# Peptides against a protein of PDB entry 5NXQ: the designs that were tried, part 98

Target 1, 114 residues: chain A of PDB entry 5NXQ
Amino acid sequence: EIQIPVSMAAEEEYLRSKVLSELLTDTLENDGEMYGNENEVLAALNGAYDKALLRLFASACSDQNVEKALSLAHELKQDRALTAAVKISERAELPSLVKKINNIREARYEQQLK

## One batch from the design tools (peptide; made by RFdiffusion4, then SolubleMPNN)

Design b2_p23_5_s4 (from b2_p23_5, 14 letters changed)
Fold by OpenDDE base, seed 3:
Structure b2_p23_5_s4 (fold): chain B 114 residues (1-114), chain A 23 residues (1-23)
Amino acid sequence: as target 1 above (114 residues)
Amino acid sequence: DYEEELEEVVEEAEELIREAKAK
């Protein structure tokens, strides 16, 4: 079995999940439906996507690369994933990043209210 | 469940951060 570096594996999983999520989204937008389980498949892909992003996010935090970490946080789809990102930021002792991620959450809440 | 999976990712992240701080 070929051993792949952890960082490369994380990026590969992110890219795979991202591409599949985008393809499914495009298909739903154009065709409206697939096989009747589209929402379940999309949810599973979004979950995998966010988990992969969080691993990249953690790597950025470990490098103290706040700007990269913030950019990755903006790509997160689920609120519970943003919550996880806040927890990681706290462990990384990056209070400015915590604040900025919470701002992302607030902005999304306000958008949902409208 | 997915919530447990997210907790595992956070734990992995904490380990990574701890290792980075040790360097």
Scores: peptide ipSAE 0.598, ipTM 0.935, DockQ to the pose 0.805
Fold by OpenDDE base, seed 2:
Structure b2_p23_5_s4 (fold): chain B 114 residues (1-114), chain A 23 residues (1-23)
Amino acid sequence: as target 1 above (114 residues)
Amino acid sequence: DYEEELEEVVEEAEELIREAKAK
């Protein structure tokens, strides 16, 4: 079996999850159909999206590409995913990235209060 | 469990970072 580089595999999964999430959102907005499980489906897709994105984030960290890692962190949707990103950043010994991700978390908390 | 899945991703990341540092 052909071994695909980790970064390429992660990118494929990210793109797939992103497309599915966007497609579902568009479908619900256009059709207005509710079956009772849409919220659960959306949550699952968001979870998969963040998980895939975190793998891309990890790859960027391993490359010591702080700017790319930070850009990816901004795309994360769930706070628990940002928490995971912080953990990865700590393991990568990127304290500046840790601080910036925590700033993202704090900013989102403040926005939720508005 | 999603939390466990996130932990696995973190572990995978740690291994990737370790390998990168070893090169």
Scores: peptide ipSAE 0.597, ipTM 0.935, DockQ to the pose 0.785
Fold by OpenDDE base, seed 1:
Structure b2_p23_5_s4 (fold): chain B 114 residues (1-114), chain A 23 residues (1-23)
Amino acid sequence: as target 1 above (114 residues)
Amino acid sequence: DYEEELEEVVEEAEELIREAKAK
């Protein structure tokens, strides 16, 4: 039996979650409300999306591929997922990546205040 | 709990990184 590498499995889950999240967003923009539970559905999809991304992020960190890791971090939606990415970066001993991810967090915080 | 799931992902990542360093 063929064993699927963790990174490939993560990519599959990421792509699936991304497509579903985008489809839901487009539906809400064009067709309106989803019986008042759209926020809960979006949260669930975004959670799965970020979780899958974090696994890809971890793989990139393990490969010491800082550029790929940073690109993936920019795709994360939730602040708590960025926090997780910082923890992973610290464990990977990638201080430059830690700093850049914290900059992403700060930028998003400032945007929310405006 | 989603926070617990994220913690599990972090732990999984730490293991992956540890294994990579050991090679």
Scores: peptide ipSAE 0.599, ipTM 0.935, DockQ to the pose 0.815
Fold by OpenDDE base, seed 5:
Structure b2_p23_5_s4 (fold): chain B 114 residues (1-114), chain A 23 residues (1-23)
Amino acid sequence: as target 1 above (114 residues)
Amino acid sequence: DYEEELEEVVEEAEELIREAKAK
């Protein structure tokens, strides 16, 4: 069995989940109707997508690459994934990143209120 | 569940960060 580095595995999963999510989204937009569990599939894909991103995010944090980490955090879709990113940032002792991610969360909350 | 999976990802991240700091 071929051993794949964690970072490479994360990138692969990210790309796969991103592509599949986009394809499904495009399909739903084109059809304009739901025929089954499309939303459930999207949720599952979003979950996998965010997990993959979080692993990339962790790698960026370990490299002390705050800008890359922040960029990745902006790509996260779920609030609970942002919460996980905050936790990782805290462990990485990157308080500025913690603040910026919390700002992302707050901004999304405000958008939901509208 | 998914929350547990996220916790596992956080734990993996912590280990990665710890190893990076120790290097």
Scores: peptide ipSAE 0.599, ipTM 0.935, DockQ to the pose 0.828

Design b2_p23_6_s1 (from b2_p23_6, 10 letters changed)
Fold by OpenDDE base, seed 1:
Structure b2_p23_6_s1 (fold): chain B 114 residues (1-114), chain A 23 residues (1-23)
Amino acid sequence: as target 1 above (114 residues)
Amino acid sequence: SSMKEKLLEEMEEIIEEEMEELE
């Protein structure tokens, strides 16, 4: 049996989770309520989406590919996922990336206050 | 490499800790 590399498995999960999250979001925006548990389903999908992204992010960090890592961080949705990205960057000893991700977090906080 | 593999394992632990689902 063929074993799929971790990075490829993460990409597959990311794409699947992204598609499902987008489909649900579009349905809610266009058709309104579905089954009464839309928020719970969306949260679960977003969680899986961010986890998959973080695995790709970790891979990029391990390769010292800061540009790719930063691009992936911008795609993260949840604040807790950005926190995870910061911790991963610290472990990878990438202080410039840490600062840039913290800037993303601060920018999102400011937008929420408006 | 073994070092890279260990690093990725540690990063996976961070992901699991931060993204742990709460009931």
Scores: peptide ipSAE 0.618, ipTM 0.921, DockQ to the pose 0.605
Fold by OpenDDE base, seed 3:
Structure b2_p23_6_s1 (fold): chain B 114 residues (1-114), chain A 23 residues (1-23)
Amino acid sequence: as target 1 above (114 residues)
Amino acid sequence: SSMKEKLLEEMEEIIEEEMEELE
């Protein structure tokens, strides 16, 4: 039995979720059709997307690849995903990464207020 | 390593906890 590495599995799911999210977004923007469930579908896709990214993030943290981890964190969409990234960074004992991710979160809060 | 595997498992638990669906 061949086990797929966590990073590879996460990357596959990330790419799939990203493509589906983009396709749905493009369809809604170009066709303008609303069926009443688009937001729910997008939320589900975003959830899967962020979960996949977080698994990649966790892998990077486990390798102590702070730069890669930080780059992945910037791609996270939901605030709860950033929270997860902070907790993962704490578990990995990467305080510098914790600080940088919190800065990302704070920056997004400020942008939402404007 | 076993230690790395355990670490990744703990991280997965964090992901599952934080990304739990509210619906």
Scores: peptide ipSAE 0.619, ipTM 0.922, DockQ to the pose 0.673
Fold by OpenDDE base, seed 5:
Structure b2_p23_6_s1 (fold): chain B 114 residues (1-114), chain A 23 residues (1-23)
Amino acid sequence: as target 1 above (114 residues)
Amino acid sequence: SSMKEKLLEEMEEIIEEEMEELE
């Protein structure tokens, strides 16, 4: 059996989840019809997407690559994923990254309020 | 390397906790 490094596996899962999430989103936007489970499927895909992305984020943090970590954090979709990113950053002892991710979260909150 | 591995394991636990399905 082919052994895939954790980082490569995470990348693969991220890309797959990203593509599927985008395809589903586009389908829903273009078709406009609801079949009953599209939102659940989309939520699951988004969850998988963020989860995979967080693994990449964790890897970047472990490498002390703050720039890469921050760029990945911007790609996170769910607030709970940003929370995870903050906690990961704290564990990695990257306070500057913590602040920047919190800024991302706050910005999204403000956008939702308007 | 061992420390990095342990760190990644702890981070994975964070991911699992925060991204746990509520269903």
Scores: peptide ipSAE 0.618, ipTM 0.922, DockQ to the pose 0.682
Fold by OpenDDE base, seed 4:
Structure b2_p23_6_s1 (fold): chain B 114 residues (1-114), chain A 23 residues (1-23)
Amino acid sequence: as target 1 above (114 residues)
Amino acid sequence: SSMKEKLLEEMEEIIEEEMEELE
């Protein structure tokens, strides 16, 4: 069986998850149709999206590419994914990145309070 | 490198732990 490099597999999964998540979101916003499982499907897609993105993030961290890693972190949707990104950054010994990601999380918290 | 591979494995474990599905 053909083995795909981890980085390529992660990118493919990210793109697939991103497209599907966006399509579903647009459908809900534009058509106004709500079904019983739509929110659950969207949550699952968001989970897959963030997981794939985190693998790209991990790769960037391993390459010491802080700028790329930070850019990817901004694309994360779920708070738990940001937490994962912080832990990954700590493991990679990138304290400046840790601080910046925590700032992203704090900013989102403040936005939710408005 | 071996160290990079190990690092990526540890990062994958973090991802699996934080993004674990409960259902």
Scores: peptide ipSAE 0.617, ipTM 0.922, DockQ to the pose 0.539

Design b2_p23_6_s2 (from b2_p23_6, 8 letters changed)
Fold by OpenDDE base, seed 4:
Structure b2_p23_6_s2 (fold): chain B 114 residues (1-114), chain A 23 residues (1-23)
Amino acid sequence: as target 1 above (114 residues)
Amino acid sequence: SHMEKELLEEMEEIIEEEEEEAE
């Protein structure tokens, strides 16, 4: 079995999940239902997408690359993923990043109220 | 480094915990 470095594996999974998620989203918006389970598939894809992003995020935090970490956090789709990012940031002892990610969460909450 | 590896492992545990909560 070929061993792939964790960082490379995460990047590959992220890209794959991102493309598939975007394609499915576009299909739902423009072509409607195809198989009847698109919402479930999309949820699964979004989960995989965020998981891959979080691994990249963790790597960025480990490298003390706050700007890269923040950029990645903005790409997270689910609130629970942002929560995970906060926890990771806390473990990495990056309080400025914690605050910025919490601001992202608050902004999304406010948008939902509009 | 060893410290970096341990940190990444801890972060992976956080990621795995979030995945389990979604199931």
Scores: peptide ipSAE 0.326, ipTM 0.834, DockQ to the pose 0.790
Fold by OpenDDE base, seed 2:
Structure b2_p23_6_s2 (fold): chain B 114 residues (1-114), chain A 23 residues (1-23)
Amino acid sequence: as target 1 above (114 residues)
Amino acid sequence: SHMEKELLEEMEEIIEEEEEEAE
């Protein structure tokens, strides 16, 4: 049995979740067909996507790669995932990253109010 | 390193906690 490094496994899971999330989103936007479970499937995919992305984010923080961490944070979809990213940044003692992620959250709140 | 491993474990706990809150 071949053991895959944790970072590679996380990347694979992220890519898989990203592709599925994008495909489902495009399908719903274009076809508009609702069978009753599409929203649940989408939510589950988004959850898996953010979870995988957060693991990559954590790895970037561990490497003290703030630029990469910030780029990954911009790709997070759910607000709760951004909250998790803030907590991770705090534990990693990266206050500048905390501020920047909070700015992302604030910007999204403003967009939702429009 | 040992420090890196501990940090990653702590971060994983944060990720798991957020998932549990959503369920």
Scores: peptide ipSAE 0.324, ipTM 0.835, DockQ to the pose 0.792
Fold by OpenDDE base, seed 3:
Structure b2_p23_6_s2 (fold): chain B 114 residues (1-114), chain A 23 residues (1-23)
Amino acid sequence: as target 1 above (114 residues)
Amino acid sequence: SHMEKELLEEMEEIIEEEEEEAE
């Protein structure tokens, strides 16, 4: 079996999950309900998407590439994923990144309050 | 590196824990 580098595998999964999530979202926006379980499917896809993205995020943190890590964090969809990103940043001893991700989370909370 | 591998493993555990909470 072909050995695929971890980073490439993570990127592949991220891209796959991203494409599927976007396709489903677009379909729902344009065509409406299809089978009655679209929300559940979308949630599962978003979960997979964030999980894959977090692995890329972890890699960026390991490389001490704070700028890349922050960019990836902005792409996270779920609040729990941002929380995970904070925990990862703390483990990586990147306090500046922790603060920046918390700012993202706070900004999203403020938007929800509107 | 060995250190990098250990760090990534710890981070993977964090990721897995968050996904389990969603289930």
Scores: peptide ipSAE 0.328, ipTM 0.835, DockQ to the pose 0.782
Fold by OpenDDE base, seed 1:
Structure b2_p23_6_s2 (fold): chain B 114 residues (1-114), chain A 23 residues (1-23)
Amino acid sequence: as target 1 above (114 residues)
Amino acid sequence: SHMEKELLEEMEEIIEEEEEEAE
């Protein structure tokens, strides 16, 4: 059996989960309510999406590619995922990245209050 | 590298912990 590198596996899962999440979102926006457990399915898809994205983020941090890491962080959907990204950045000893990700979190909090 | 592997393992633990907390 062929072993797939961690980064490639993460990209595959990211793309899969991203497509499914987008399809579900588009369906809800264009066709209205789906009969069933839309919120549960969406949460599961978003979880898988962020998990895959965080693995890519971790790889970027390991490579000391702060620009790529920050770009990936902007694509994270859930606040808990941003928190994980902060923790990862701290472990990678990237304080500038920590600050920038926290700024993303704060911006999202402010938007929710409006 | 060995150092990269160790770092990635630590980061994977962080990712897994966040998923467990969400459940």
Scores: peptide ipSAE 0.330, ipTM 0.836, DockQ to the pose 0.782

Design b2_p23_6_s3 (from b2_p23_6, 9 letters changed)
Fold by OpenDDE base, seed 4:
Structure b2_p23_6_s3 (fold): chain B 114 residues (1-114), chain A 23 residues (1-23)
Amino acid sequence: as target 1 above (114 residues)
Amino acid sequence: SAEKKKLLEEMEEIIEEAEEEAE
């Protein structure tokens, strides 16, 4: 079995899940075709997407690359993923990043209220 | 480094825990 570096594996999974999620979303929006499990599939894909992205985020944090980490956090889809990103940032002892990610989360809450 | 590896492992645990809570 070929062992792939964590960062490379994460990037591959991220790209795969991103493409599939976008394709499914576009299909639902444009064609309206329903097979009965699209929402479940989409949720699963989004989960995989965020998981992969969080691994990239963790890598950026380990490199002390706050700007890259923040950019990745903006790409996270689910609130639970942002929460995980905060915890990761805390573990990495990056308080400035913690604050910025919390701002992202708060901004999304405000947008949902509109 | 060993420290970086350990840190990444801890972060992976956080990610896994987040997914478990969502299930």
Scores: peptide ipSAE 0.566, ipTM 0.916, DockQ to the pose 0.732
Fold by OpenDDE base, seed 2:
Structure b2_p23_6_s3 (fold): chain B 114 residues (1-114), chain A 23 residues (1-23)
Amino acid sequence: as target 1 above (114 residues)
Amino acid sequence: SAEKKKLLEEMEEIIEEAEEEAE
């Protein structure tokens, strides 16, 4: 059996989840509801997307690649995922990254208020 | 390294906990 590097596997899952999430989002925006469990499907896809992305984020943190980690954090969709990213950053002892991710969270809250 | 592996395992636990809180 061919061994696939963990990073490559994570990237594959991320890309797959990203494509599906974007496709569903575009469909809902252009065609309306999917009749049934569209919200549940979207939530599941977003969850899978963020999970895959968080694994990439964790890898970047373990490599002390703050810039890559920050770029990945900007791509996270759910607030709970950003919270997880903060916790991961704390574990990796990257306080500057913690601050920057918290700024992302605050910015999103402000945008929702407008 | 062993330290890096341990760190990644701890981070995986954080990711799993985030998913459980959503359910």
Scores: peptide ipSAE 0.567, ipTM 0.916, DockQ to the pose 0.728
Fold by OpenDDE base, seed 1:
Structure b2_p23_6_s3 (fold): chain B 114 residues (1-114), chain A 23 residues (1-23)
Amino acid sequence: as target 1 above (114 residues)
Amino acid sequence: SAEKKKLLEEMEEIIEEAEEEAE
């Protein structure tokens, strides 16, 4: 068996989770409830999606690639994932990235306030 | 490098902790 690098494995998992999450979301928007547990399924999928994305984010941070890391952070769905991204950025000693991610989080909070 | 490996391990712990807090 061929050993797959962690970054490549994370990318594959991210893409898989992203596609499935989008398909289910579209179905709910157009066709309504399917099985009665859609929100739970979507939450689980979003968790897996963000986890995979955070691993890619961590890799970018380890390479000191702030631009790539920021691009990935914008793709995160859950607030808890953004919080994790901030912690990762702090550990990587990237204060500029910390500020930018906090701006993303604040913007999302403002949107929720309507 | 050894330093990069250690850093990635620490970041993995942060990711795992984020998931546990949500459960």
Scores: peptide ipSAE 0.568, ipTM 0.917, DockQ to the pose 0.735; fails the geometry check
Fold by OpenDDE base, seed 3:
Structure b2_p23_6_s3 (fold): chain B 114 residues (1-114), chain A 23 residues (1-23)
Amino acid sequence: as target 1 above (114 residues)
Amino acid sequence: SAEKKKLLEEMEEIIEEAEEEAE
């Protein structure tokens, strides 16, 4: 069996989850209902997507690559994932990143109120 | 390094908790 480097595997999982999530979202927006379990499928895909992305985020934080970490944080979909990103940033002792991610969360809250 | 590995493991625990998944 071919062994793939961990970093490549993580990237592959992220990309796969991203593509599937986008395809499902697009289908629901443009073609309507699928099989009656669309919400459950979407939730599962979003979870997998954020999980994969958070692992990339954690890796970036461990490298103290704040710019890369921030870029990844912007791609997170769920608020719980952003919260996790904050916790990860705190553990990595990156206060500037913590502040920036909190700004992302606040901005999203404001958008929901509009 | 061992320290980096430990750090990543702790981060993984945060991720698993956030996604409500078992390790």
Scores: peptide ipSAE 0.562, ipTM 0.913, DockQ to the pose 0.460

Design b2_p23_6_s4 (from b2_p23_6, 11 letters changed)
Fold by OpenDDE base, seed 1:
Structure b2_p23_6_s4 (fold): chain B 114 residues (1-114), chain A 23 residues (1-23)
Amino acid sequence: as target 1 above (114 residues)
Amino acid sequence: SSEKEKLLKEMEEIIEEMEKEMK
């Protein structure tokens, strides 16, 4: 039986969801809004994207690769995903990473206020 | 290692909790 490693599966899903999310975003910006369930579709795509990223993030944390983990955290789109990343970092006992991710969250809050 | 596998499982649970909060 051929088994695909979890990390490879996560990377594939991440890349797929990233492309789809970007394509949809570009379509909405350039070709007009979708009818009806636009927000629902976007939420689903972004959710899948962040979920895949978080699995990669978790893997990086388990490898104690803080630099890679931080880079992945910067790519997360949703605030709830950043919150999850903080929790994962706490479980992995990486306090420096926790602080840096919280800084990302704060920076995004400030951007939303402007 | 077994410890690493356990850690990854716990992290997966955190990810699942994120999905629950979305609903």
Scores: peptide ipSAE 0.448, ipTM 0.885, DockQ to the pose 0.726
Fold by OpenDDE base, seed 2:
Structure b2_p23_6_s4 (fold): chain B 114 residues (1-114), chain A 23 residues (1-23)
Amino acid sequence: as target 1 above (114 residues)
Amino acid sequence: SSEKEKLLKEMEEIIEEMEKEMK
């Protein structure tokens, strides 16, 4: 069995989780059908999605690729994931990225208030 | 490098902590 690099494995999981999350979301929005556990499934999928994405984010930070890291942060769905991204950025000593991610969080908060 | 490996490990721990908060 071949060993897959961490970054490649994370990307594969990200793509898989992204597809599943989007499919479920589209189904709920277009079909409007609920069978009892769709919200739970969606939450689980979002968790897996963000987890995979955060690993890509971490990799980008380790490479000091701030632009790529920021782009990935915009794709995060959950606020807790953004919080994790901030912590990761702090560990990577990327204060500019910290500020930019916090701006993303604030923007989402503002959107929720509307 | 060893430094990069340590950094990635710390970042993974942060990700794991996020998961624990959902339980």
Scores: peptide ipSAE 0.452, ipTM 0.885, DockQ to the pose 0.721
Fold by OpenDDE base, seed 4:
Structure b2_p23_6_s4 (fold): chain B 114 residues (1-114), chain A 23 residues (1-23)
Amino acid sequence: as target 1 above (114 residues)
Amino acid sequence: SSEKEKLLKEMEEIIEEMEKEMK
C-alpha cells in the first residue's frame, strides 16, 4: 500500500475539508433552504476540517513555530477544537500559546452573548 | 527524533479524544 507522509496527508485533507465546508455553508446561506440532514452534514465537514487543521497545528507546535500555530488556531471553527489546541499547546510546553488560544475562546464566548 | 515522535503521538491522542466526544 502506498504510504503518504503524514504532513502531506494532513494538508491535503485540510484543503479538501475546507473547500467542502465553505461550499456547503455558502449554499445554505444563499439558498435559504434547510433540510433535515444539512446541519449534520455541515457538522461532519467542520469536524473533519478541524481535525485536519489540528494535525497541522500539532506539527507547528512540535516545530516550536508559535506564530504558525496561532494562525492555525484562529482558523479553527469548533470550541472543542480550540480546547484540543490548548491541550496540545500544553503538551508542547508553550504557555504563551495556551494563553492566546484561551483568549480566542473567550472572545468567541463574548461574541455569542451579543 | 524519538522525543518528537512521542509528542506527536500524544497530540494525536488528544485529537482522537475530540472525535470521541462527537460520538
Scores: peptide ipSAE 0.450, ipTM 0.885, DockQ to the pose 0.714; fails the geometry check
Fold by OpenDDE base, seed 3:
Structure b2_p23_6_s4 (fold): chain B 114 residues (1-114), chain A 23 residues (1-23)
Amino acid sequence: as target 1 above (114 residues)
Amino acid sequence: SSEKEKLLKEMEEIIEEMEKEMK
């Protein structure tokens, strides 16, 4: 078995999940087929996507790369993933990042209200 | 470093908790 660095493994999984999620979404939007489980499949894919992305986020935080971490946080899709990102930021002792991610969350809440 | 590894493991636990909420 080939040993892959953690960062590379995370990036691979992120890219795989991202591509698959996008392809599935595009396919469903373009062909209009309904299978009855699209939402469940998409949720699972989005979950995998965010999970992989959070690992990249964690790596960025460990490197004290706030700019990269924030950029990654903007790519998170689920609110629970943003919450996880906040917790990770707190553990990394990056209060400025915590504030910025909370701003992202609040902005999304406001968008949902409109 | 060992400290970095420890930090990453702690962060992984946070990620795993998120996964549990997904179920």
Scores: peptide ipSAE 0.448, ipTM 0.884, DockQ to the pose 0.773

